# Designs tried in a protein design run: peptides against a protein of PDB entry 7Z53. Part 45

Target 1, 150 residues: chain A of PDB entry 7Z53
Amino acid sequence: PRIKNQADCIPFFRSCPACPGSNITIRNQINALTSFVDASMVYGSEEPLARNLRNMSNQLGLLAVNQRFQDNGRALLPFDNLHDDPCLLTNRSARIPCFLAGDTRSSEMPELTSMHTLLLREHNRLATELKSLNPRWDGERLYQEARKIV

## One batch from the design tools (peptide; aimed at target 1 A64 N81)

Design b2_p28_1 (made by RFdiffusion4)
Pose (drawn by RFdiffusion4):
Structure b2_p28_1 (pose): chain A 150 residues (1-150), chain P 28 residues (1-28); non-standard residues A16 CSO
Amino acid sequence: as target 1 above (150 residues)
Amino acid sequence: SLTAARLEELAEHHARTAAFLAEEAAAA
């Protein structure tokens, strides 16, 4: 009903196999995230990304927030620096990149981005309250405790 | 587990992102 040219096709990449190039093993695929319901969409599933998502400027246990833009004085997710950045293409003049989050699909829909941004703010809210209660706690403890709650 | 090629791509991406975030923090 839409593509009249049969020489055309819809693009598709096979998923990456767990055992590349093997003739012995039955091909299987890979999960890049923790299967647990653990808010890995907020905090990341790999150690370097997790660090990049944290605010390292102080001992407050915060996740990093966007430095140029706010939503009426509230935090937005930080930008990611991707090579193939699809978000810039949606509006050339706006030059607004994709967001950095615990998962790489946070910018797929603005509705989805709103949920990520909400959980970012909630973490920082909890870490702030926990600092008021337990001034002796360092940045790592505040981070872990807030993460545990979220 | 991820393939070595995918891990290399992610390492490069994280390095770029870390540098970009440091620049943005400094600018603010």

Design b2_p28_1_s1 (made by RFdiffusion4, then SolubleMPNN; from b2_p28_1, 17 letters changed)
Fold by OpenDDE base, seed 3:
Structure b2_p28_1_s1 (fold): chain B 150 residues (1-150), chain A 28 residues (1-28)
Amino acid sequence: as target 1 above (150 residues)
Amino acid sequence: TLTLEEQELLKERQERQRKFLEELRKAA
């Protein structure tokens, strides 16, 4: 993956997908994972949701991260703010709300939650790298370009 | 597109998330 529009920027390339050509099993597994990943599940399919998933406090093009908890120092998805939070309803004693993602139900699907978390971290990593390469880019440009690479 | 690093971290993340949520549940 790379920046699609490089007319006025320094090109940035992600490392080649390291999939050994000799290992079909790994390739198929990666393909299954990537095919399952819908960008809308990470970034939101509607503009209001997409904006809520972004960090709007700066011009770094980052996705919002959890403000209460971290995973061994690494980012977690932010909590959603649902009136009838299904995660709270399914286990009232836990009192842990759903994570905010493209689909709030992802919190009940550990695989999706984990994958979205990884993609969140990757997006923010990419946005950070893009900022270093293109310091004049604003947050919108950084966000969009990182989204294209993920 | 998931990298090998992301694929490798997925299993670890699943387990860490389970433990994390469990700890949060206990602390709640």
Scores: peptide ipSAE 0.035, ipTM 0.558, DockQ to the pose 0.065
OpenDDE base, seeds 1, 2, 4, 5: peptide ipSAE 0.026, 0.023, 0.024, 0.024; ipTM 0.536, 0.520, 0.526, 0.512; seed 2 fails the geometry check

Design b2_p28_1_s2 (made by RFdiffusion4, then SolubleMPNN; from b2_p28_1, 10 letters changed)
Fold by OpenDDE base, seed 3:
Structure b2_p28_1_s2 (fold): chain B 150 residues (1-150), chain A 28 residues (1-28)
Amino acid sequence: as target 1 above (150 residues)
Amino acid sequence: VLTPEELARLAERLARQAAYLAEEAAAA
């Protein structure tokens, strides 16, 4: 994921790149991802899309997850709500709708889908931990701070 | 956070999920 501002100190010692006590292993791995991963592929580059990718039902700063299916208890990307769903058209027998993600290619390549799913899970994990550490943070703050780490 | 191994495993899991979804859709 693309980290735009690494100067801000975040009260999350595990993955914060600017705060003392951060896990260097996790940081290094994130840095490696930033070499080829654009965060917009997860969060969306446009505000309407970004809002649709978020869970707005609470103040937990979470990304939206699939409401119909889980992967053995783990989150999956939400489905898009396209009238003419190209994923359904390309494989009518499968009848699997496109996933909603910041990258329109997410449903075209299984590798991208899997990567987006992992980053979704990581964001939500981070947001959850940040909520525990900072109970007074609202959903927007949690979302943004988690996004900075991812 | 993301490792090649995790990516590969998740891809496989998602493939299984896709298959499940296809079955459900076909049964409907």
Scores: peptide ipSAE 0.054, ipTM 0.592, DockQ to the pose 0.060
OpenDDE base, seeds 1, 2, 4, 5: peptide ipSAE 0.030, 0.028, 0.052, 0.024; ipTM 0.544, 0.542, 0.600, 0.541

Design b2_p28_1_s3 (made by RFdiffusion4, then SolubleMPNN; from b2_p28_1, 12 letters changed)
Fold by OpenDDE base, seed 2:
Structure b2_p28_1_s3 (fold): chain B 150 residues (1-150), chain A 28 residues (1-28)
Amino acid sequence: as target 1 above (150 residues)
Amino acid sequence: ALTPEQRALLAERQARNAAYLAEQAAAA
C-alpha cells in the first residue's frame, strides 16, 4: 500500500535487522513462494488460524480486514493478537501490532505483507462478485468458492 | 480472477438465482 501521509505509516517488524540476506530472510521468501500454490499464506494452514482470518460477522464469505487502517479505502490485513507482540515492542509509542495472516511472518517483510494484502483484496473481490451472482449462497459457500479461484 | 468460462457458468447461475428471488418475492 502507498501511504501519502507519513503519520499514518504502519511500522514493520524486522526479525533480524542486522542480518540482511540472512538464512531467515531467504527462507521466509522461499516458504512464501512454496505456499503460494495453495494460498495457505493467506488463508492459514490450521483451522483455528483460518477462522481468525475470516470475517465471521456476516455471511459474505469475506476475509477479515483491518478495522483501524485502510489504504485510501482499500483493505489492509487485520492485526494479530499476540501476548508479546514484537511489533509493539519495536515502537511502543506507535502502538501498532503485527499483522495477522496465514503466514506468521506477514509483518516482518513488507514484500510479504504487500502480497498478502493484494490476495486478501482479491479474495474479497471474488467473494463479492460471487455473492452478486449467487445471492442465496451462505458465507461458507462464498468463502470456499472464492478460495478455490484465488 | 474468474476465467471467461467461469463467468459464463456463473452468469447462468445468476439468471437462475434472479428467477428464484423473483418467485420468492411474488410469493411473499
Scores: peptide ipSAE 0.024, ipTM 0.538, DockQ to the pose 0.018
OpenDDE base, seeds 1, 3, 4, 5: peptide ipSAE 0.015, 0.019, 0.022, 0.018; ipTM 0.318, 0.463, 0.511, 0.354

Design b2_p28_1_s4 (made by RFdiffusion4, then SolubleMPNN; from b2_p28_1, 14 letters changed)
Fold by OpenDDE base, seed 5:
Structure b2_p28_1_s4 (fold): chain B 150 residues (1-150), chain A 28 residues (1-28)
Amino acid sequence: as target 1 above (150 residues)
Amino acid sequence: ALTPLERALLAERQARQAAYLAKLAAEA
């Protein structure tokens, strides 16, 4: 995703920068992208992570979005809060921390960042639509129903 | 490009979405 009003590129953390074309890297990339066919990794597989990915400030059933940056008015993934943020260490001048997502590899692979972002927007779109159709549904119902549709 | 399996799974997702919306419309 493109950060509005940011001159620097988003840094990514790679575990093996000396072997970018290895078979392992390609296989991991394919496996990660294929898992998004069912969108399960967008929401996180562990309950504590899943809760942290939600917007709990209201009863709209939304996923959390970035509070500092947008893509021409559209949502981006929220930042994580890591003590030793590897994304900040890879490019100190950019000062962009790692993203918080259902898949921890989102800040390692631009493809995962993009996919998470697109499905984040889709979830929030669906939750918003469901709220208009069912105004009495609470945030939990909206979140769960949107998750089923995605 | 998506593999045949990925295309099939995408079709299943779209069918599920359509079915849910149809159910919601019928209940409203």
Scores: peptide ipSAE 0.127, ipTM 0.680, DockQ to the pose 0.024
OpenDDE base, seeds 1, 2, 3, 4: peptide ipSAE 0.028, 0.029, 0.026, 0.027; ipTM 0.549, 0.522, 0.531, 0.537

Design b2_p28_2 (made by RFdiffusion4)
Pose (drawn by RFdiffusion4):
Structure b2_p28_2 (pose): chain A 150 residues (1-150), chain P 28 residues (1-28); non-standard residues A16 CSO
Amino acid sequence: as target 1 above (150 residues)
Amino acid sequence: RSLHPDDPLSTKHNLTLDQLKEIRWFSH
């Protein structure tokens, strides 16, 4: 009903195999995230990304927030610096990149981005309250406790 | 994956999530 040219096709990349190039093993695929319901979409599933998501400027246990933009004084997710950045293409003049989050698909829909941004703010809210209660806690403890709650 | 290399601003620009939605749906 839409593609009249049968020489055309819809693009598709096979998933990456767990055992590349093997003739012995039955091909299986890879999960890049923790299977647990653990808010890995907020905090990341790999150690370097997790650090990059954290605010390292102080001992407050915060996740990083966007430094150029706010939503009526509230935090937005930080930008990612991707090579193949699809978000810039949606509006050339706006030059707004994709967001950095615990998962790489946070920008797929604004509706989804709103939920990520919400959980970012909630973490920082909890970490702030926990600092008021327990001033002796360092940045790592505040981070872990808030993460545990989220 | 990492933070974008932009310098921080002393005063942030206001960009609402509704405005962001409009930007995302501009070429659709």

Design b2_p28_2_s1 (made by RFdiffusion4, then SolubleMPNN; from b2_p28_2, 17 letters changed)
Fold by OpenDDE base, seed 3:
Structure b2_p28_2_s1 (fold): chain B 150 residues (1-150), chain A 28 residues (1-28)
Amino acid sequence: as target 1 above (150 residues)
Amino acid sequence: RSRSPDPPLAVKKDLSMEELEKIFLASS
């Protein structure tokens, strides 16, 4: 879920929608995306899934990214771990398994996959910036604060 | 807290969003 009151400023962050110095272009883009999309598709609505969507190897508050592929150097969604992966079975030549996402439909609709990927990148960008601005925040704080902005 | 392990990894490659779109459309 996204923050409902966009007038609330997050302390020590210069790029939030309600804070001075915000990147208006990026905020407009993300607001346009989230205006009709439930951000739960990115984070998951169930805690076990939400944990699996996070990078737990560090304290940077990042979402997990694909470890096998990138989009010209940019992050893609991580793969799910399905033994009978329907994505592999439907197109054997492509050999691309289904993505792990907060919404299982993300692997079924390329438009949703693209949007989900963009929001993944935005979250990780925000978390990275928040870490720079607030170096004492742990991974949980970074993750939650970035999630509130998305 | 930990996450479930990813499936075994192959060599890292680049995939464009356009290529992914084609794959998903072909699978529908």
Scores: peptide ipSAE 0.110, ipTM 0.573, DockQ to the pose 0.385
OpenDDE base, seeds 1, 2, 4, 5: peptide ipSAE 0.108, 0.023, 0.023, 0.018; ipTM 0.591, 0.548, 0.547, 0.540; seeds 1, 4 fail the geometry check

Design b2_p28_2_s2 (made by RFdiffusion4, then SolubleMPNN; from b2_p28_2, 15 letters changed)
Fold by OpenDDE base, seed 2:
Structure b2_p28_2_s2 (fold): chain B 150 residues (1-150), chain A 28 residues (1-28)
Amino acid sequence: as target 1 above (150 residues)
Amino acid sequence: RSRSPDAPLAVKQDLSLEQLAQIFNASS
């Protein structure tokens, strides 16, 4: 499902379109992907990791994003903090450390990195829209509700 | 829309995010 920037949007439920005119074909594709891709790959399967993947600087329910780089203004995965970062060692000139995600393979497979990045952006988009629809929700509620939709 | 060559994703990936983004209708 996808929340559109429409004035007639209503509170979202995963089983229902958020706004009239939602493309059901695209929605089905998203659901198929999120069913195939274990959400734990994005959100983490353990609480300590899950907390590290969240933006705890505000009450917007967002996932953490890269603080050094953006992709043409769009969010990238945050960097991990590894003692012996294999990503740095494989290419010293690039100086790009491994990404932090729910899966340690996030930086090993470009396909996974791309998917994680897209889902990161989707979560943050959903959380933002949910905040607009439900301005009294706190960060925890926004995070959990967005997580359910992704 | 071009990807920044200095971005981590550009360094590590040859895949187009736009291709994957089409599935999520997030290309705009």
Scores: peptide ipSAE 0.020, ipTM 0.534, DockQ to the pose 0.053
OpenDDE base, seeds 1, 3, 4, 5: peptide ipSAE 0.022, 0.016, 0.027, 0.014; ipTM 0.465, 0.476, 0.529, 0.469; seeds 1, 4 fail the geometry check

Design b2_p28_2_s3 (made by RFdiffusion4, then SolubleMPNN; from b2_p28_2, 15 letters changed)
Fold by OpenDDE base, seed 1:
Parts: structure tokens; sequence; C-alpha cells
Structure b2_p28_2_s3 (fold): chain B 150 residues (1-150), chain A 28 residues (1-28)
């Protein structure tokens, strides 16, 4: 959930030197969310995982999204490619594999899955905005700058 | 849905896409 009342915002600031048009209210809301969550749950703490969480098919600096399903047009976490997928083994009729995220427990706790999904969407939103503001930035720069803001 | 965080993933009920959508919508 997002903090709607400014009075309820936690005064946490993440620098964004490349986004002069940033909305302080929105930033505070994002910072408030990430103040309770380690961003490594979204981006991964290891380089191989971090790369797998990115959309490497373009230079837009986006995180990978689910290619099979969407939430009313909005992005969902990508599926992992586990050989013995515990999510599939849990409920064979559902046939929903585990999600890929920086935290391996993303599919274990729906609350974490929700948070991961929201932060995924925010990263991609920020990367898109940064691309608009800085059209010459490559995917690596966009990804890193968006990551700094989240 | 509420889940026990200490329970192994393999022993927990898997979520359907509809259930996930409800969770995501409720968190907005």
Amino acid sequence: as target 1 above (150 residues)
Amino acid sequence: RSRAPDAPLAEKENLTMEELAKIFNASR
C-alpha cells in the first residue's frame, strides 16, 4: 500500500540527480515503502541473479516481467526456471510456478510477492521516465539510476 | 491470504492467478 497522507510519510530521501521533475510526494511514498523493505529483494544481491531479473532484450533499463500473465494489464513478476519447482509441486492443479525475484521467498509469502510486484512496476515506471528525460542513456545507465531511486 | 512464514514453500498452498490479482489489487 502507498501512503496517501503526507503527514504519514517517513522523511527518507533517495538522491536522483537526473530527475529534476520528480514529485516529492511520490518519492516520499516510494522511500517509505523501501524504508521497510530491503531493495535487494527486488534487484537481487548477486550479479547472476540481478542479470536474470533484468530485461536484457533492449536498452531501456527495465526489469523483466511475466510474459504469460498480467494483472489487468499491469506487470507481474517473471517465473523462475526451477527444475523441481516447489510451487508446482505444492498444488498440481494450479500449475503456477514460483516467481523469480531477488528474494527466493517471493512465492512463499504473498505479502512479499505483492511488494515485489509493486516495486517492479515502480522501477519500470522510473526507468521509462528517465528514458524520456535522458534519451541518450543506455540500458545500463537507466537501470542503475532507477535502482538508486527505488 | 495469510501464510506462515516459517512453513516450507513446498508444503504451502499455491496461489492461483486470480488470488494473486486480488492480493495485488488490495495492496494498491
Scores: peptide ipSAE 0.019, ipTM 0.448, DockQ to the pose 0.075
OpenDDE base, seeds 2, 3, 4, 5: peptide ipSAE 0.013, 0.018, 0.012, 0.018; ipTM 0.449, 0.466, 0.478, 0.449; seed 5 fails the geometry check

Design b2_p28_2_s4 (made by RFdiffusion4, then SolubleMPNN; from b2_p28_2, 13 letters changed)
Fold by OpenDDE base, seed 2:
Structure b2_p28_2_s4 (fold): chain B 150 residues (1-150), chain A 28 residues (1-28)
Amino acid sequence: as target 1 above (150 residues)
Amino acid sequence: RSRSPDAPLAVKQDLTLEQLREIFNASK
């Protein structure tokens, strides 16, 4: 998606903010808004990351979920595989790595983690429903169509 | 929350995106 406020901003994509005169807070809000619209925080804006966020073990079009932990039976974001994981370094007792998401900020703010988690669950719910409605769709089609609906 | 039932056209014809959106909205 493009910047909605065309009066104050050049209508570029979120990845190229062009809102002159905006302070950092307003700029971040605009970026968050556009990211929310395209759900890039969930799916990733780069293809390599996007692929890593998908469950490639089947043809269900699902996003990858945490393989170690669940939230009362519900999905959590998968862990990243960082060489020097800052999440592990900050709390060595917990031994919980940083989450992997389309937005690197997911592990920086619990609020973002929650949002990403909810949207992850919604995508997987949609993909599952789409599979039921269209049994012949492969994983790619399910993934793309669910992504469009989220 | 119950899963939506299979669409009548699911076996013979894929539902369009618009149809899927309608079903999705109805199931919310």
Scores: peptide ipSAE 0.018, ipTM 0.446, DockQ to the pose 0.020
OpenDDE base, seeds 1, 3, 4, 5: peptide ipSAE 0.008, 0.016, 0.010, 0.018; ipTM 0.410, 0.486, 0.380, 0.493; seed 1 fails the geometry check

Design b2_p28_3 (made by RFdiffusion4)
Pose (drawn by RFdiffusion4):
Structure b2_p28_3 (pose): chain A 150 residues (1-150), chain P 28 residues (1-28); non-standard residues A16 CSO
Amino acid sequence: as target 1 above (150 residues)
Amino acid sequence: MTYLQRQREASSNPLHPSMHGPLNDIPP
């Protein structure tokens, strides 16, 4: 009904096999995230990304927030610095990149981005309250406790 | 890119320039 040219096709990449190039093993695929319901979409599933998502400027246990833009004085997710950045293409003049989150698809829909941004703010809210209650806690403890709650 | 490649990139790429230096807090 839409593609009249049969020489055309819809693009598709095979998923990455767990055992590349093998003739012995039955091909299987890979999960890049923790299977647990653990908010890995907020905090990341790999140690370097997790660090990059954290605010390292103080001992407050916060996740990083966007430094150029706010939503009526509230935090937005930080930008990611991707090589193949699809978000810039949606509006050339706006020059607004994809967001950095615990998962790489946070910018797929604005509705989805709103849920990620919401959980970012909630973490920082909890970490702030926990600091008021327990001033002796360092940045790592505040981070872990808020993460546990989220 | 595949999802796996994008996840690996997110873990290894440099931070966006706007995130360089000390960061400012936004209170709740």

Design b2_p28_3_s1 (made by RFdiffusion4, then SolubleMPNN; from b2_p28_3, 16 letters changed)
Fold by OpenDDE base, seed 3:
Structure b2_p28_3_s1 (fold): chain B 150 residues (1-150), chain A 28 residues (1-28)
Amino acid sequence: as target 1 above (150 residues)
Amino acid sequence: LTEVELHLERATRPLHPSLAGPLRVVPP
């Protein structure tokens, strides 16, 4: 992840750990996840993709999650909507579409899928916590602030 | 992989197009 904002004081923000309301647990989790993974790939490098990766049905600043499946109640990456879905074509019996992620390789390597899923969950967790702490923030603010932390 | 990553890999592996076997995910 490339942290560009180092001036804003947000609780448990890596760039400002001394901000009021900092959460060590959240910070530790973020550091562990982002030590070797570029979290920017979770959000997409292109604006159209980034918008498609977001949950636009509310003002909670969440990333979109799979609407068909969960992992023991936990979120999975959303499916893409491809006309010629290579994942469907590769294994016709499984009938599982490719995942939609910031990195198109997420459906090519299970390890990447797992990491993207972790960061998806972390973003949504952060956005949820930020909403609780800052109830007046809209969805865009929540999304951007959570993104900066990840 | 960390334990969490390994758990997620196991959960998502059946969704990978190159793999066969039963799904390990459930509908919400």
Scores: peptide ipSAE 0.027, ipTM 0.504, DockQ to the pose 0.042
OpenDDE base, seeds 1, 2, 4, 5: peptide ipSAE 0.019, 0.022, 0.017, 0.012; ipTM 0.442, 0.489, 0.392, 0.350

Design b2_p28_3_s2 (made by RFdiffusion4, then SolubleMPNN; from b2_p28_3, 16 letters changed)
Fold by OpenDDE base, seed 5:
Structure b2_p28_3_s2 (fold): chain B 150 residues (1-150), chain A 28 residues (1-28)
Amino acid sequence: as target 1 above (150 residues)
Amino acid sequence: LTEVERHLERATRPLHPSLQGPLKVVEP
């Protein structure tokens, strides 16, 4: 299935049901944008999350992509596997779970989702290019080099 | 984009040039 417009299909919310006290403020948005510089929001700030964001099924150094949906053939963020997925609970009819990203707010803010998606695509593009240029590089090298470029 | 390309050139020492033109995200 193809998602033409994520904004129409993804159940974004400003109040996390799992975190009722959380507020999305201007400062939080700015912080998210500043994190764009180091791309930690895409790759994850912690190693366990970083590993979960990678495609470990091959040695291509790719970030994981959505296995259910694409955007006109282009990659989308992978879904998380949460027991009580707040995105599913927010819009029960859509049945779209939260995205897995380096920032837990990715499914709360369309801006983050779009930016994460773009950077995901760019990383994978770069990794693919690097693989073509350096076919002997393993997945770890490809991933790290692509990450440096992003 | 130009900066990304420039960084790519610096970051990699290609064993051979890419013959595929514009690359896309390809997964097995």
Scores: peptide ipSAE 0.021, ipTM 0.357, DockQ to the pose 0.028
OpenDDE base, seeds 1, 2, 3, 4: peptide ipSAE 0.021, 0.017, 0.028, 0.016; ipTM 0.472, 0.402, 0.462, 0.390; seed 3 fails the geometry check

Design b2_p28_3_s3 (made by RFdiffusion4, then SolubleMPNN; from b2_p28_3, 15 letters changed)
Fold by OpenDDE base, seed 3:
Structure b2_p28_3_s3 (fold): chain B 150 residues (1-150), chain A 28 residues (1-28)
Amino acid sequence: as target 1 above (150 residues)
Amino acid sequence: LTEVERHLERATRPLHPSLAGPLKVVPP
């Protein structure tokens, strides 16, 4: 997403590196990721999709993760719920549905999927850190603040 | 990032295997 509000001082916020608690390592990592791909593709451009990409089971501001598969304990993108799922039709024996992401083409290109996965993990990491730093923030604020940093 | 991307590619490819190239998520 495009960062419009640059006035708020948030730890790790790349547009406000002088804020207390800023982490250069996190900033550098975020900048490296966002230099290649627009992170807005992770969050979706439409509100219904954006809501479906979030973990609404808690107030941690997390994006939804795959409930069936992980990569050595690390998160993967959640599956979509398509009745006519092209991923299931492509390989009927595999029986693995398409990923749900802000970009509908995420399942078409493993390279793109990998980048979406990285940004998913980064968002969730940031949200977790922000929760630790700001325990009174609710899930909406955690999500939005992490989104602004990514 | 290249190494991380490569790792993730290996992790995600088994989930959407295709012998003929990219998956047809959108019809041609």
Scores: peptide ipSAE 0.028, ipTM 0.501, DockQ to the pose 0.032
OpenDDE base, seeds 1, 2, 4, 5: peptide ipSAE 0.023, 0.047, 0.018, 0.019; ipTM 0.443, 0.507, 0.498, 0.443; seed 2 fails the geometry check

Design b2_p28_3_s4 (made by RFdiffusion4, then SolubleMPNN; from b2_p28_3, 15 letters changed)
Fold by OpenDDE base, seed 4:
Formats: structure tokens, C-alpha cells, sequence
Structure b2_p28_3_s4 (fold): chain B 150 residues (1-150), chain A 28 residues (1-28)
């Protein structure tokens, strides 16, 4: 196990296709994943993008969040910084740029935006809890462990 | 921008700058 002390484990559960049997158990836990999620679209598939998606201002292992807006106090995706930003061009009066995510389509499909936002919040929640459980971990360790759990 | 152009720009640009300005709480 990645965490040596079981007391330091977060009860985050997911389906495991490597487990014997076809028993797909639906777990009634809000913080549980019942299916595999490819989070590469959230974290980025390339290191330069992945670094841009992280909060590198501290050692908390967090993903970057929007610095201008919050959703009723909850985190939103950070804005991108694109040349000829298509979101800005779509509605010049609104002056709202595209979101930055691992998927370039994050602002093109509201479904993706929602999923990225949810997983952003979950990652940051996990990283925060991992920091509490493992105070000696640095930001890189927190980020990687949270990413593996998501 | 095409998807390819977006990919290239994200891969090659420096660290994303922090957005400035006061936080706006968007109600539900």
C-alpha cells in the first residue's frame, strides 16, 4: 500500500477490475467512485500542462483554482491565457476567457467543465486531508498521492 | 483556435499567470 499506516488512509473506494469476480458493487458513499475515471483530462497528459494546472505557490499539493470567481464559495477552474481566446471572441462583452484544464475542450462542452470542476474540488479535498494525515509530506507527494486516489 | 493550436500553446507557454482582482462569489 502507498500509505503504510492504515490509520492514515482516507476511506475513498473505487471499483477494481483486477479483483476476481464480476461483482460490481454499487457503494452508497458520496466520496466513492463506482467506476474507473481517466483523470488525464483533469491533470493533463503532458508535464508542462500539468504544472500549469497546479498551485505551485505552496507545498499543499493543490490544483490551481480560479482567482477571480468562486461558485458560492467553492472553487472554479482557473482561466486560461490563450492567444485569440475563443471564449473571449464568442462574446466580447462578457470578457470571460476559457477555462484551463487538462482537456482543451473544457470550455467547449459544459459537461466537461462540470466534471473537471468536480474533480478539481475532489483533488483539493483529498490533498488537504492527506496533508492533515501526513504532515511531513511535501507538495509533490501530496499532489501525486491525491492524483492516484482520484 | 484549433485543438492542435490550443495544445501547442498550452505545452509551450510559460507558467500560467495568476489572475488578479477581487474574488466574486457567484450565487447558485
Amino acid sequence: as target 1 above (150 residues)
Amino acid sequence: LTEHQLHLERATRPLHPSLQGPLKVVPP
Scores: peptide ipSAE 0.109, ipTM 0.611, DockQ to the pose 0.182
OpenDDE base, seeds 1, 2, 3, 5: peptide ipSAE 0.072, 0.020, 0.051, 0.022; ipTM 0.603, 0.388, 0.561, 0.404; seed 1 fails the geometry check

Design b2_p28_4 (made by RFdiffusion4)
Pose (drawn by RFdiffusion4):
Structure b2_p28_4 (pose): chain A 150 residues (1-150), chain P 28 residues (1-28); non-standard residues A16 CSO
Amino acid sequence: as target 1 above (150 residues)
Amino acid sequence: STAEREDEALAEADEKIDRLETLLEELL
C-alpha cells in the first residue's frame, strides 16, 4: 500500500550474537541492561555511564542536569554527545541533541523523555530531603539511598 | 564535566547534521 518499488526494502540489523562466528553453539542474543526492576533506566547498567550521570561537583548525591536549559526552573536531562545523533535531524535549526539517561532510547518519544526527566527530578528531590535529615552522609550514601528509594 | 560535554555536543551539531543527512541520502 505504500512502497510500490519491490527493489526497495525496509532496513534491519540482526541482533548481536553472544558467541560471534560460532558453528558449535546455537545463536543467542544479548541483554545490555540489568533484568532487575531497579531503575537502570535512570542510573545506567554500566559503571562508566553511571558515573557520567552523577553530579560530581559536590557531595550532595545528585544526578547531573542539563546546564543550558530548564523547564520553568526545573531540571532537564543532560545532553548526550553521540556520534550518530538522530535527534538533531528532527529540527535542523533547533540544534537540540539527544538526552543522556540510564538507557539509550530516552529520546525516542517526548512522552518517554518526560518519564525519564520526572524520575531524574525525583531522585534529586529525595537526595535533598535525605541531606536535611542526615547531614553527616556523604555524596555516595545520599546517592545510594535515593537510588534505593527510586 | 556535564557542561563541557553539552558544549561539545552543541558545537558539533551542524557538522553532525550535514554528515548524517548525506549518509541518509546515500542509503536511499

Design b2_p28_4_s1 (made by RFdiffusion4, then SolubleMPNN; from b2_p28_4, 8 letters changed)
Fold by OpenDDE base, seed 1:
Formats: C-alpha cells, structure tokens, sequence
Structure b2_p28_4_s1 (fold): chain B 150 residues (1-150), chain A 28 residues (1-28)
C-alpha cells in the first residue's frame, strides 16, 4: 500500500550511494515483516516515544497525526523534531522533515512509511469505534484497548 | 448487547488486520 496522494510529494531520506543500499533495504524489509505482529513500530517501545506518538489533546485514545498534510483526507504520520533531520539534509528545497514513528527508520524507506501510516489509521479507527461502544472509557483505556487489537 | 457489539468490532478489526498484512506482503 502506497500513499495515494501524489499531489504533495514527500521526500524520504536517501542514504549515500556509497552505502551498501542493497543490504540495508533487505534488512529493513525483514525487520518490518517480523515486527508487524508486535506493532512496536507504530507505538514505540520506550515510554517517552510512545507518549510523543499519542494525541494528548483529548481523551479519545488516538495516535498523533500530521497537522500539515493529509493523504486525500486520510491521516499521515506526524513529523519528528530532530536537531539534525536527515530528511531535511537530503532535500533542502522540499523542507519536509522526517516522520515520527515507533521505528526510527520510518522516513528512510517509503514502504515502511506506508505500513506505519496504515496501522496508524487502523488504530485511530479502532479507538473511535471503541469510544462509540464504550463511551465511559477514558483516553488511556481506549488507547490500550485499541493497541491490543492492532 | 454491548458484549455482542464488542465481538463484532473485534471481528471487523481482525479482518482489517488480515487485509493490511496482505497489502504489506504485496508492497514489500
């Protein structure tokens, strides 16, 4: 699944041609597949990161979404705030930073970005549905229950 | 009942996950 909105091309980090690109891409693909069940790439494995990936503005248990861009009305990953953002360094003219995700490589490979985006959307969909079913649940409960389903 | 609705929601979620897995395999 690729991002359908081609109107706004989002640049990804490109490693130097001198980097063993073939080995890195294969390894990343394997890691993505193996981590799919755990979904740690979406939620983060560390608490500080996990909190940064959440929408803390309400009690809906949602993950944070990009506030600047959407994909045909659908959510995209939020931007990270890196001091030395490799995505900005790669394409200075575009001025689009790397995405924030549980996997630090989310902006390195478009394929991973797409996967993370889909799971983000699914989590938020589930949290919304759970809120409808359980209106008394707070944001923490909704987040945790949706996370368990994903 | 609320329990039935939750079960239906879970079933829909599972189906969605399966579709996402399939799409992921096609992409990678």
Amino acid sequence: as target 1 above (150 residues)
Amino acid sequence: STAEREEEALARADARIERLEAKLKELL
Scores: peptide ipSAE 0.020, ipTM 0.405, DockQ to the pose 0.019
OpenDDE base, seeds 2, 3, 4, 5: peptide ipSAE 0.016, 0.012, 0.019, 0.006; ipTM 0.384, 0.342, 0.402, 0.265; seeds 2, 5 fail the geometry check

